# Designs tried in a protein design run: peptides against a protein of PDB entry 7Z53. Part 89

Target 1, 150 residues: chain A of PDB entry 7Z53
Amino acid sequence: PRIKNQADCIPFFRSCPACPGSNITIRNQINALTSFVDASMVYGSEEPLARNLRNMSNQLGLLAVNQRFQDNGRALLPFDNLHDDPCLLTNRSARIPCFLAGDTRSSEMPELTSMHTLLLREHNRLATELKSLNPRWDGERLYQEARKIV

## One batch from the design tools (peptide; made by RFdiffusion4, then SolubleMPNN)

Design b2_p22_3_s4 (from b2_p22_3, 11 letters changed)
Fold by OpenDDE base, seed 4:
Structure b2_p22_3_s4 (fold): chain B 150 residues (1-150), chain A 22 residues (1-22)
Amino acid sequence: as target 1 above (150 residues)
Amino acid sequence: RVYVPQPLLSDELIQQIIDAAK
C-alpha cells in the first residue's frame, strides 16, 4: 500500500553514478555514507535487554559473544535462550538457535546479523582499546564510552 | 522483563555460521 501522507515519507535518492572513462553503459554507483548507524540494534533500546547483551563476567565493558562458535577467532553474536526457538525450528538439523541482539530482526536477515556482528566486534575492539588507554575505567565506563563511539 | 524477539534464522545464515565454525 502506498503512503498517502507525504509527511510520512522518508526521501531516498539514487546515488550518483561513477563516470568511467569508457563507453560502458553499465551504471556504477558511488559508494557514499549517507547515514549513521543506529547502534540501538546492537546495544538494545531497553535496559533489561541491554544488560543481557553485555558480558557481565568481567569489568571490560564488552558485549556478550557467542560461547560456542567463532569466525576464525572473531566474535559472533550470542545465542538467545528461547523456550520455543523459531530458529531451531527453521532447520532442525542445523541446531543453530536464534541470536540475541538488540534488534528483533537479527536472526531474520543475514545482512542485519552481519551488521550486528561487525558492530559487536567493533564495540569490543573499542572497549579493549579504551581499557588500554584508561586502565582504571570500570566495565560500565568502558561500555558506555565504546557505545558512544560506535 | 526483557522482550524476547522471535527471529527466523535463514538457511544462508546457518550455513555461514557452520562455515565460520570450521
Scores: peptide ipSAE 0.016, ipTM 0.396, DockQ to the pose 0.050
Fold by OpenDDE base, seed 5:
Structure b2_p22_3_s4 (fold): chain B 150 residues (1-150), chain A 22 residues (1-22)
Amino acid sequence: as target 1 above (150 residues)
Amino acid sequence: RVYVPQPLLSDELIQQIIDAAK
């Protein structure tokens, strides 16, 4: 399913095709981002929320992940901790709370949930690699650098 | 706000990250 909120889309455009050598049949096209990405849906636009979205148990610069569920070993968004959780109230049999993300709409639109999840994983992967490349970086540096790359 | 990836990472590392996402 396509994300309904177009404001959350990442715009891409294709550049001119590049054909290696004299091979005209095979085209290698370069994709480029048209603009910066507003990843506030992942990181949060408010500092208190942003801190709650981070894994503060270590200095790895990671975002928090779900502690109850994984997707074949891959990370999922953490659950929120709402007193009157609308997600729980909507479907009491499912017992699935709302997800915690930088955008409160994460649980309102499953399409956004997917995007948030992908970017969560990407951040954590980047942070992990940056840690490997820069062992002296603390969690804050890793977090910020990964955030810039995402 | 995030920006287009800069040459902070090698192409090889980027590819590894992409492959890990598959």
Scores: peptide ipSAE 0.012, ipTM 0.359, DockQ to the pose 0.061
Fold by OpenDDE base, seed 1:
Structure b2_p22_3_s4 (fold): chain B 150 residues (1-150), chain A 22 residues (1-22)
Amino acid sequence: as target 1 above (150 residues)
Amino acid sequence: RVYVPQPLLSDELIQQIIDAAK
């Protein structure tokens, strides 16, 4: 459902926020551009979430990837860890948890999951390339520089 | 909760991009 409190409107990478009273067409386009520029849907808008989206096991500046599954050798989004996981509750037979992304609701919109996956791969590609070009950069520098490029 | 009236990118286009990137 749409957010009734306009102060809580959240811009989307793929679509407009659930903001009542706004011009959907204009808002959708503007918010998509804004979200793309700051990549908040990929990196998270809050520090705790942003940290959880990063691979902190090394100094490569990478985003975290799924530890259980890959797509023909390519990275997938990591799973979230929710007590009442709506993805598990929606389809008991599939037994696939929600993905963790910049927006925790991304799994409720599978179309966004695909885009986030591509951008995850792009970030990690960029970070890897930046490490090759700048071997003295630490993980924080690599992460931030890759984030700026995306 | 988020309402998505219509996506910026179609599912078909996204799938094409993913397939091309594989």
Scores: peptide ipSAE 0.019, ipTM 0.459, DockQ to the pose 0.033
Fold by OpenDDE base, seed 2:
Parts: sequence; C-alpha cells; structure tokens
Structure b2_p22_3_s4 (fold): chain B 150 residues (1-150), chain A 22 residues (1-22)
Amino acid sequence: as target 1 above (150 residues)
Amino acid sequence: RVYVPQPLLSDELIQQIIDAAK
C-alpha cells in the first residue's frame, strides 16, 4: 500500500531515471553513490554532518560510536536525534532510532548499515594505529589521515 | 585494506534493524 503519511516515512528521494536507448520502459536509477570512492557515506559530504559524525570528546581522531549499544563488543553507528524519527515510528515496539551516518539511507538498507558499521570500525582502527605510530598527532591529523586511508 | 570481522553484525541485531525498517 502507498504510504499516505509522509511524516511517518524515512525521507528518501528517488534518483532521476536514466533510460538507455529508445526503450523508456527500462528505467535505470542513476547511481547516487558516486562518492563511494571518497567514503562520503561514512564521513559525510558536508562539514556540519562530518563534525557530528566525529568523536569530538578527545584528540584521537575517532568517529563517533553508539553510546547505548555494542554488537558483541564491537562498535555500532551512533543514533541520530530526529524529531519524528521515522525509524521509531515505523516499528514502535522495536524502539530503535535511526542511525547517523554520512549517508541518510543507512537505516533503511541493512546492507548499508553493515557497510557503514564496518567502515566506522575500520576508521577507528586506523586512527588508533596511527596514534600509536604518531603519538604527537592531534585528533584532526589522525582523523584526516585515517580518512585518506579508508 | 578493509578488515571484515566475523560476524559484522549479529543476526539478532540485523533482524532488529530490519524489523525497525519495515
């Protein structure tokens, strides 16, 4: 059934169609993940979001992790803080808010959630190793260098 | 080089996420 109340839906927008040749019945979606190479899904493509995705409580250059939950001792994406959180509204019994990531789709597709989680862990791993190798680097340097490696 | 731990996410957590997204 068509969702009538847009307020209760995760606000994703459909990409423009790209129809090859003269067959307009075959609708291809333009790849919205053009920035996959730069890992903008993890780090965000805009500075305000990028800052919110970072752990700014220390100088370790880490990305923020979930403060409520871990998965078998491993880091999870932080939760977003949305008014009328669509993730909470979709399944009220689950009470799982939307995850915060560089890609707004992180909470809709489990595949993306997994990938983002993996890359979050990888970044933090790299930052930790870089800190060990370069103890005098500040958080900004660690963050940027880890980001470049990812 | 991206390290892939096993498992990435627990089956239970994945199911919770899926259920929350439905």
Scores: peptide ipSAE 0.025, ipTM 0.520, DockQ to the pose 0.029

Design b2_p22_4_s1 (from b2_p22_4, 10 letters changed)
Fold by OpenDDE base, seed 1:
Structure b2_p22_4_s1 (fold): chain B 150 residues (1-150), chain A 22 residues (1-22)
Amino acid sequence: as target 1 above (150 residues)
Amino acid sequence: SWDDWVRKHMQPGNPPLSVREP
């Protein structure tokens, strides 16, 4: 994570030149990085897409979640708004539109969708933890710092 | 399958949607 103000330093990070008093520690209960992952699948590689994947209704730095469905109380990926939705045509029995993610492949297979969903949840979990640890951080900083840790 | 996935993860009657906040 990038830290500008030492007063807002998080107590865990991979690197932080501006936080010499902070411990460089990976904690299982907070860290979202479990393995090497190309996070572009979650956040998108283009700014317009990245913005559409964010929850802009608050200053919590969260990714957007599905507004129609939950998985037993847990977040799901938001639906995309495609005029000619290929997901509805490819698998009529499922009767769900394509999900919106950083990677357009997110709706190709349920397994891949599940992976994206888990990473979505991890980002939001991490952003929430970072907010608790750094109450003065705004939504942009929370989003960016969480993104860097995932 | 997608049908199984939807049945398992997208059942009707889910709790109200909320945003987790600290």
Scores: peptide ipSAE 0.466, ipTM 0.810, DockQ to the pose 0.228
Fold by OpenDDE base, seed 2:
Structure b2_p22_4_s1 (fold): chain B 150 residues (1-150), chain A 22 residues (1-22)
Amino acid sequence: as target 1 above (150 residues)
Amino acid sequence: SWDDWVRKHMQPGNPPLSVREP
């Protein structure tokens, strides 16, 4: 859930996650995850790939989203740009190219794609909330902080 | 199946993309 009255809260920093007078820390309000997730499948392990997974058109710290499709108004993974796209050949009836994610397995099965998609949305949600709480943070800071929270 | 997934999640008539997620 999003904080409705931001004016009463201290901006969220890694070393200062609390909102005075609140029973719930800012972090707890932003992040509902209760277990650790190795999110390398979302962010990538190599810097070139990691950069390609980011939305570099603004300073919002967002991951890139699909530019052709949405899921009932929600973001989908971006498509990869493969010369010989194997996904187009694997299921010709579906007629969609491979998705771009932190690892190459993202398009092996719909269930895995869905998991990647959910984590994408979670990152972007976190980055959006962090931007609201910390308007002066640039895209790099927002991206890194959201990544650490996921 | 992928066909079911595409039908469910990639329907035509998508609204314009927004930066902020709901």
Scores: peptide ipSAE 0.466, ipTM 0.790, DockQ to the pose 0.213
Fold by OpenDDE base, seed 4:
Structure b2_p22_4_s1 (fold): chain B 150 residues (1-150), chain A 22 residues (1-22)
Amino acid sequence: as target 1 above (150 residues)
Amino acid sequence: SWDDWVRKHMQPGNPPLSVREP
């Protein structure tokens, strides 16, 4: 969800939006979820991978999303570009290639993929809100600040 | 299963990708 009335907001956002009507409960639940995971699974622990996981087509600080599929309008992980895709070999009936994520295990089981997807969506949601609150922030600032909150 | 996951989460006829998430 996006900020409804930006005029009532202080131009910063961290753990809690500095806006009237912010839902702290939802934020706390998300933060609790992330406390049980290593954020490197989403962002990558290596800089080259981290860069490849970002949407570099704009200055919105977003993570890259799937360009072919959405989940009922929601973002999915992007596909990796593997010459010999092991996911296609191990699961022929599903007919999907391996997903690209910070954790190479992202496609080992649907449960892990779902976890990555949730955090991807949360990052992009946060980055979107941060952009609304801080219009002058560039993509790097938005990305880093969202990463800190996730 | 992956088949179930794909069927549930990757339906055909996806809308155009929006850069901005709600």
Scores: peptide ipSAE 0.469, ipTM 0.797, DockQ to the pose 0.200; fails the geometry check
Fold by OpenDDE base, seed 5:
Structure b2_p22_4_s1 (fold): chain B 150 residues (1-150), chain A 22 residues (1-22)
Amino acid sequence: as target 1 above (150 residues)
Amino acid sequence: SWDDWVRKHMQPGNPPLSVREP
């Protein structure tokens, strides 16, 4: 969702700060949003990234969530660990790094971040429900089955 | 609720759950 109260906003990285609102920027954003048809942006298309997006601390088959911030108790995307984090460079005082997601553009626009967040929550919801229905399933199976449904 | 579940269980090192939170 578009944030109206900017007092509660976190900084995002703009790929082209010199051309905000340009047609190119808008088109890139639209293309990013339309690519969510298969949810690959949430899970990552590369195995190393996919592993980093998972919560490997338990056998619940969950995607990793932010450990510093929540949205009124709801999950947010985890932060990435970049050496040269562009989000940190945009606002050093805020000290909010880029989000970790299946697409590097996840922290470039709030709309994309919101979509990733929603799908993150949906996956974790599904995994939780699947665990309830199938208590013998381990984390790998829960993750894969939830991923298939999303 | 979902929010309560997230707050309670979405932390590193949490053990596997055998039942869903009400």
Scores: peptide ipSAE 0.016, ipTM 0.407, DockQ to the pose 0.077

Design b2_p22_4_s2 (from b2_p22_4, 10 letters changed)
Fold by OpenDDE base, seed 3:
Structure b2_p22_4_s2 (fold): chain B 150 residues (1-150), chain A 22 residues (1-22)
Amino acid sequence: as target 1 above (150 residues)
Amino acid sequence: SWDDWARQHLQPGNPPVSVREP
């Protein structure tokens, strides 16, 4: 579950309680984004959807990212794979397929898409940091621990 | 608008996103 008590340091390294500068920075960044956001919009509320949002090609605990585009070198939400994509019909000039996210509203407006994208990046950054601190953790552990913090 | 968003975030020539390795 998402951490509710923000007064405590986040124990990224379970063997030794610590509050390094990197943890503080990450926590502050996440709190700035998630203070007004339900993280379920990124992870999904149902297990089947949650699994589809993950990168299952490795044991890094990452969320899936767009395979066609980057935003100036940074990750974007993956596109959904819809047979008749309604997003392509909403604005034909933009030619943006529906994004795959935990909330179906992700493609309703650019602002929501941007928020989803930022949280995606935060999760993946956090998972990467956790892997560095805990190299023996598998993908499931990394994913779950990152999810708790976001 | 979505057109503005696409121009900003889906720029021509953007490479596919790679998995970030630790």
Scores: peptide ipSAE 0.418, ipTM 0.794, DockQ to the pose 0.238
Fold by OpenDDE base, seed 2:
Structure b2_p22_4_s2 (fold): chain B 150 residues (1-150), chain A 22 residues (1-22)
Amino acid sequence: as target 1 above (150 residues)
Amino acid sequence: SWDDWARQHLQPGNPPVSVREP
């Protein structure tokens, strides 16, 4: 990303040979989770789905979050709106609809759901930080730059 | 299990969903 406020620069660049003073340690920390992961599971591989995964109610570049539940104050994946929801049929006692994510498999097991949730939170965290560093960036720029970092 | 996950992550009394995250 192109940080406009140089005084508050954070090393979010994937590669910047012309940026001396980049803190590699911080960069490694923030990218450790997704260093070898295809992020299409979070953002989707098709533009229509990708748009549906975004929060379009503002210019913050955020991914959409669950509107019914939070996890002890933290964001969850939004629910999908399936006519015949297979997740409700798989475990009737849990009564959890399928989650909406870039990968349709996000609701196959709790572990995948948790991973997708963490990546959702990371994107939104990054977008928030980028907004702080670059107040003039619009939602599209924030979203794209955060996506590059994840 | 999904039941365990629901109990752990979908607690009653959660605050309203905020637009901004982390």
Scores: peptide ipSAE 0.420, ipTM 0.788, DockQ to the pose 0.227; fails the geometry check
Fold by OpenDDE base, seed 1:
Structure b2_p22_4_s2 (fold): chain B 150 residues (1-150), chain A 22 residues (1-22)
Amino acid sequence: as target 1 above (150 residues)
Amino acid sequence: SWDDWARQHLQPGNPPVSVREP
């Protein structure tokens, strides 16, 4: 839920998941990536890759999503732009290029792709919730705070 | 299979992807 009066609540970050005096427990309403201690498969372990995985067109702290397809209105991983795309060569009938993720395994099998997709959606959900709680945070802060939630 | 996945998730006629706004 959006907190309109920031004076009554300390801006949410990982160590302050609640608004004192309210019936809203922020941490209980925001699902965390508790199953993953290391989320490098989503964000990348190298800074150049990490930047390429982000949506830099706004200040929402979002990860980039596929610009060609949606899954019943839900986000998909972006495609990588490989000159010699090995995914297209491996599965010619599917005609799916390699997805871009923090881990190169994201295109090895549909199950991994689905898992990465769910984590992408979760990050973007968290960033959106953090924006509603902290409207003055910029995209960098939103991205970093969402990334830190485990 | 990838074919099944594509049919299920990459459906024809999908609208342009919109960025979620707060």
Scores: peptide ipSAE 0.417, ipTM 0.780, DockQ to the pose 0.200
Fold by OpenDDE base, seed 5:
Structure b2_p22_4_s2 (fold): chain B 150 residues (1-150), chain A 22 residues (1-22)
Amino acid sequence: as target 1 above (150 residues)
Amino acid sequence: SWDDWARQHLQPGNPPVSVREP
């Protein structure tokens, strides 16, 4: 959920919570999840890949999202652009190309894809909230701070 | 299966995504 009562919030700094009485349960849950699955699956471990996973069209610090499909109005992972797409070769009925993620294994099974998708959404949510709380932050700052929280 | 997943999750179109979920 988004921060609805932003009037009571303070600018986010790493040393303090963004809002008094912040619901840290979600953050704790996400951190626990990412510690297990490694957030590098979402962000990539190499800078060139990491850049390709970001939305570079604005200064909002967002990850790139699928440009063809959504899930009930919600973001999906972007598709990769592979010449010989192994995902299309494996399952011709679904006709889903490989998703672009920090780990190529993200397209091996729907469960992993779903998890990556959720983390994508959470990052973008966090970045958006951080922008609201810290209007002067540029896209790089927003991206990095959101990444640290995830 | 991927087929099931696609039917459940993939919807055509690229409307603006609301990051601030209710």
Scores: peptide ipSAE 0.374, ipTM 0.750, DockQ to the pose 0.232

Design b2_p22_4_s3 (from b2_p22_4, 10 letters changed)
Fold by OpenDDE base, seed 2:
Structure b2_p22_4_s3 (fold): chain B 150 residues (1-150), chain A 22 residues (1-22)
Amino acid sequence: as target 1 above (150 residues)
Amino acid sequence: SWEDYWKKHFSPGNPPLSVREP
């Protein structure tokens, strides 16, 4: 998703209480967004998958990012390593494999790809900020704390 | 197509996907 004016955004933090003065429409929108965002879609529901989605080369608590492509300098989802990659077979000229995400259908639905990419960036942003605030935290702590916020 | 989507959203010069900010 693309937001043209961030000032028009409604911020949401899971640890923050809802504003009492907010109208019902705003609250409903926030609740709808939060209900739609399942952390398992981003982080994986199984431990082996969750580990594969993490950047394990350092102690920064980051999710893995694409090593071949970027979106104007911004991170993209990593590619999966499928034996029979349906994305490669669907369009041989594109030669773009399927993305790796918590949902195996991430590459089948562009909307999911965009959302997962957004949340990937948000996690890594949070982990980076948490590292700055808490330099002694290891990668596991950073990852878990960022995951709780997302 | 997937290729069209990729070119549309991730080609050089296109704005990046937005991220939530506090």
Scores: peptide ipSAE 0.020, ipTM 0.482, DockQ to the pose 0.078
Fold by OpenDDE base, seed 4:
Structure b2_p22_4_s3 (fold): chain B 150 residues (1-150), chain A 22 residues (1-22)
Amino acid sequence: as target 1 above (150 residues)
Amino acid sequence: SWEDYWKKHFSPGNPPLSVREP
């Protein structure tokens, strides 16, 4: 994600600027996807956030998914619990709060949201497969191993 | 690397991800 007009950009992947409000080119989108160095943007770079992103209700090593909405049966990112939710404020009619992801700005750019959603699904898929392969693994093991694969 | 993983499994034309026991 190399954007030249940094004045209108915020920090993004690899500490590079991203301009969610600007005209993001196809190249920028591709670069954003291909330049994703690690999964910290999905899993959270801080432990408290990382824990909040996990489904701790079971031992399946899953990331938390949206409990209210699905995409044709597929998982969506969970909602964050922001007191002053900018997503709600920007589009009050939609009443959709900001998503919770490893990057706090995931909801600010639909491309990032989509990517995080994809990787959420992938992690959960991997964790599920790993559970099938290793039935005795606990949630922590499944989570960590899936994270390593992602 | 994550980048390699992404390119391998999510690029058009690439085979689907195969999960194996670590």
Scores: peptide ipSAE 0.020, ipTM 0.437, DockQ to the pose 0.029
Fold by OpenDDE base, seed 1:
Structure b2_p22_4_s3 (fold): chain B 150 residues (1-150), chain A 22 residues (1-22)
Amino acid sequence: as target 1 above (150 residues)
Amino acid sequence: SWEDYWKKHFSPGNPPLSVREP
């Protein structure tokens, strides 16, 4: 969305980095974080993967979340559906499959898993707030606008 | 900092977003 009121500017909004109400310091910090992780990998670099990472059961523009587990009520990454799941094969006692993310490496390092989880939560939080502010936006617009902010 | 970001966006009672439809 276009920022028409300076008071409506958000520090981390990518489409309007020069908003008078933005906090450059905070934005730089967020950009550094997302750049380090490459936020594009959270959403998937290819359209088929990107679609699989989305919650398509509603018009809320959300990313898919784990349907089996939560972290004290907070979202976790969804599980992938790999035929030869390396996570299941390498740790048979845990019986936990690999997580689905834009980067296949997400399940290889706990650091990446954690970061992707946080960005998932942030996206869904943003989409939820955008829905409250713009009730007539459909799921596609909510998804895209939230993606731009992350 | 990342901590500041976390507190701002994930703490209870955090300020709501104000991005409006153009």
Scores: peptide ipSAE 0.022, ipTM 0.420, DockQ to the pose 0.037
Fold by OpenDDE base, seed 5:
Structure b2_p22_4_s3 (fold): chain B 150 residues (1-150), chain A 22 residues (1-22)
Amino acid sequence: as target 1 above (150 residues)
Amino acid sequence: SWEDYWKKHFSPGNPPLSVREP
């Protein structure tokens, strides 16, 4: 939902974008986004938000993912639980809530949403790999180590 | 930074990321 397929495009590489449809406009927009968004934005700037962004159902050190939708089997950002959800109000026909992320603007800018989604996936990939390599690590260590790598 | 991470891990020819406990 609201995430375009990025399977064939790596637009975030500033020096050499690997995307058949890459152009100056897209590159400039991505560069502009990276100026005010970094990996920390995926984790939340405050501890309460950071906890809400984690998957606390297991000891895998994962970030929470959307429970309703996936992108061709890949994770999407979880939905927020806002009483007056502006995303629902903006397009009542779509009936898709705002995404929960470290940046409240994630649902306002598709590029931000995409980047946050990619970083979410990368974190979870790293955490999963770290678990495989270090089976005795608990969820907290997996989360922190993956966060450090990102 | 995200840019540094991207260059480090997603540049052409980079091997898959693997990290073990030191």
Scores: peptide ipSAE 0.023, ipTM 0.452, DockQ to the pose 0.025

Design b2_p22_4_s4 (from b2_p22_4, 8 letters changed)
Fold by OpenDDE base, seed 1:
Structure b2_p22_4_s4 (fold): chain B 150 residues (1-150), chain A 22 residues (1-22)
Amino acid sequence: as target 1 above (150 residues)
Amino acid sequence: SWDEWWREHLQPGNPPLSVREP
C-alpha cells in the first residue's frame, strides 16, 4: 500500500516491518495466526460471498459487523440469513442465527467464532488506519489493502 | 457450554457481551 506519511505507519503493516510503533514480535504472531487459520476464510473465497461480508453503506472498506449485538462496544460477526439455519434448528430456544463468515463452520464452535471475530476487528482497524494515512483512497482500495495486510 | 453461552449473552436487553479471545 501507498503510505502518505511513512512516519505514521500502522503497527502490522507487512510491507513496512520497521515502521515506528510496529511490534515485530506481535506482528509475527499475528501473521502466523492468519497463515495457520487461512485468512481467506474471513473474506470468503467466492466473490458473491465476499461482497456480502463487506459493509457497502460507505467508502471505508470495512467488513460488515453485527447490527444487533456488540461486545462491550466492539464488533461481532454479522448474522447470516439462511432459510434453513442450522444454528436456529439446533437450539430452538435461543433463537440465535448462524454468523456470516467466509466459512460456514464459523458458528459451530466458539474458537472459530472468536478467531474470525478478532480478524474482523483487525481488518476494520487496519482499514480505519489506512483511511487516516491515505484519505483519498476509496472503499475498494481500503478494503483490498487491509485484506493484504491481514 | 456453547449453547448456554448463546442463551445467556445473545438476547435482547442483555448486558454487553464478553467474547473469548483465543
Scores: peptide ipSAE 0.055, ipTM 0.539, DockQ to the pose 0.097; fails the geometry check
Fold by OpenDDE base, seed 4:
Structure b2_p22_4_s4 (fold): chain B 150 residues (1-150), chain A 22 residues (1-22)
Amino acid sequence: as target 1 above (150 residues)
Amino acid sequence: SWDEWWREHLQPGNPPLSVREP
C-alpha cells in the first residue's frame, strides 16, 4: 500500500498518511508491508513523469526497462534522453547516459540506482502476476494495483 | 562513488551485463 496524494495531508509512512486536524489514517493491508520505503522515486510524483516511466506499448501495466542492456538477464532502468547528459560527461569511457527514474537523483548515487532497479523489477513481477490472476484487467488497472502493492 | 559503480557493473566487458539485441 502507498500513500495517495491528498490535499491537506502529509506522508507519515507508506500506509499511514497524516492529515492536519484528524487522526492518522492507516491504509489497507498494513500488516502485509515488508518495508517502509517510499517508492515514489520509482513511479514519479508528477503525472507527466509517471507516464514517461511506463511501458505504453502494451496493456500489461509495466514500467519501462532499458532497451540496450540487461543485468545477467534482469531488467535495468531505462536511459533518459537528455540533450546535455551529465552522466556522459562524468564517465566518458563508459559512455552510459543517465537513468530515467521518478527521482532525478537516481544517477547521482549508486545506492539509489540499485534501489530503483530492484523496485522496478518488483513492480513488473507483480504486474505480470496480476495479469495472470486477472486476465481482463487493462494496463491502467494492472499498473495501479501493482503500484499499491509495492 | 557513481564512477566506481559504473566501472564495476556496466562496463562492456562485465559478465553480468549483456547488450540487448535491437
Scores: peptide ipSAE 0.110, ipTM 0.580, DockQ to the pose 0.131; fails the geometry check
Fold by OpenDDE base, seed 3:
Structure b2_p22_4_s4 (fold): chain B 150 residues (1-150), chain A 22 residues (1-22)
Amino acid sequence: as target 1 above (150 residues)
Amino acid sequence: SWDEWWREHLQPGNPPLSVREP
């Protein structure tokens, strides 16, 4: 998502795509994702949903990831826990429940599912780097700072 | 750029669980 207020930007570590290897460089300006997608679709606009999208098992500020499946070692969206899951009912052979995301349409449109997955991975990457740079930050601060960068 | 990547990879017809990486 596009950051409107650049005054809230902070220096952060990021992998340099033009640099050899996986070297992390320090950037003074946030290289925010420029997209038409609202960040609220990823994080949720309501507080109860936003909390459910987070990994609360630790103080790493991470978003929750799928506990059953991965994509070639990379994270996927967590499943929702619906009593009457419409995704299970429409395609019984797949046996895949609906995904949990800030946008309820995440399981309906492949574009949204892919975008949410990408931003999930980016958030968790940023949170991990911020933890390395700021070991004393708790999970709440890591989550909020990573959210601002995405 | 991110905009170019989006136009190329996140379009209708892509697999629901597939994220194309640049």
Scores: peptide ipSAE 0.020, ipTM 0.512, DockQ to the pose 0.040
Fold by OpenDDE base, seed 2:
Structure b2_p22_4_s4 (fold): chain B 150 residues (1-150), chain A 22 residues (1-22)
Amino acid sequence: as target 1 above (150 residues)
Amino acid sequence: SWDEWWREHLQPGNPPLSVREP
């Protein structure tokens, strides 16, 4: 996520020595947005959930994305695989499952869904950039470094 | 409803998701 108007940014500095080619202006904008968000709600506070939220099919350090739908070509949260999916039960004809996120309420609150989606995209963007800058980093390193600066 | 919101916001071609302004 980005705030285009820097005048509305909250002053917060976060060092990123692993990102020598990063844009400081972009980081400032990111920090402004994420200062209002507990990142644990995006990444999951428990290790089992955190692992389920990651794309473990490669070493790119990415969070998992929806495999069925995109938002105008952009990533969406993955669907969960709940035994009794309350989203499916709410409207059986719609057949839209709940999203998987760090907060189980993500599908119940559109505001959370939007925020999680944007932060998902930002993480994956950062991880991709870090991979370009540090091609020898494995998926774990990329994931952790991106997580630190989101 | 959730499904209505989902259809309006998350389908291909729809405007991208946004966050509320502070």
Scores: peptide ipSAE 0.049, ipTM 0.516, DockQ to the pose 0.105; fails the geometry check

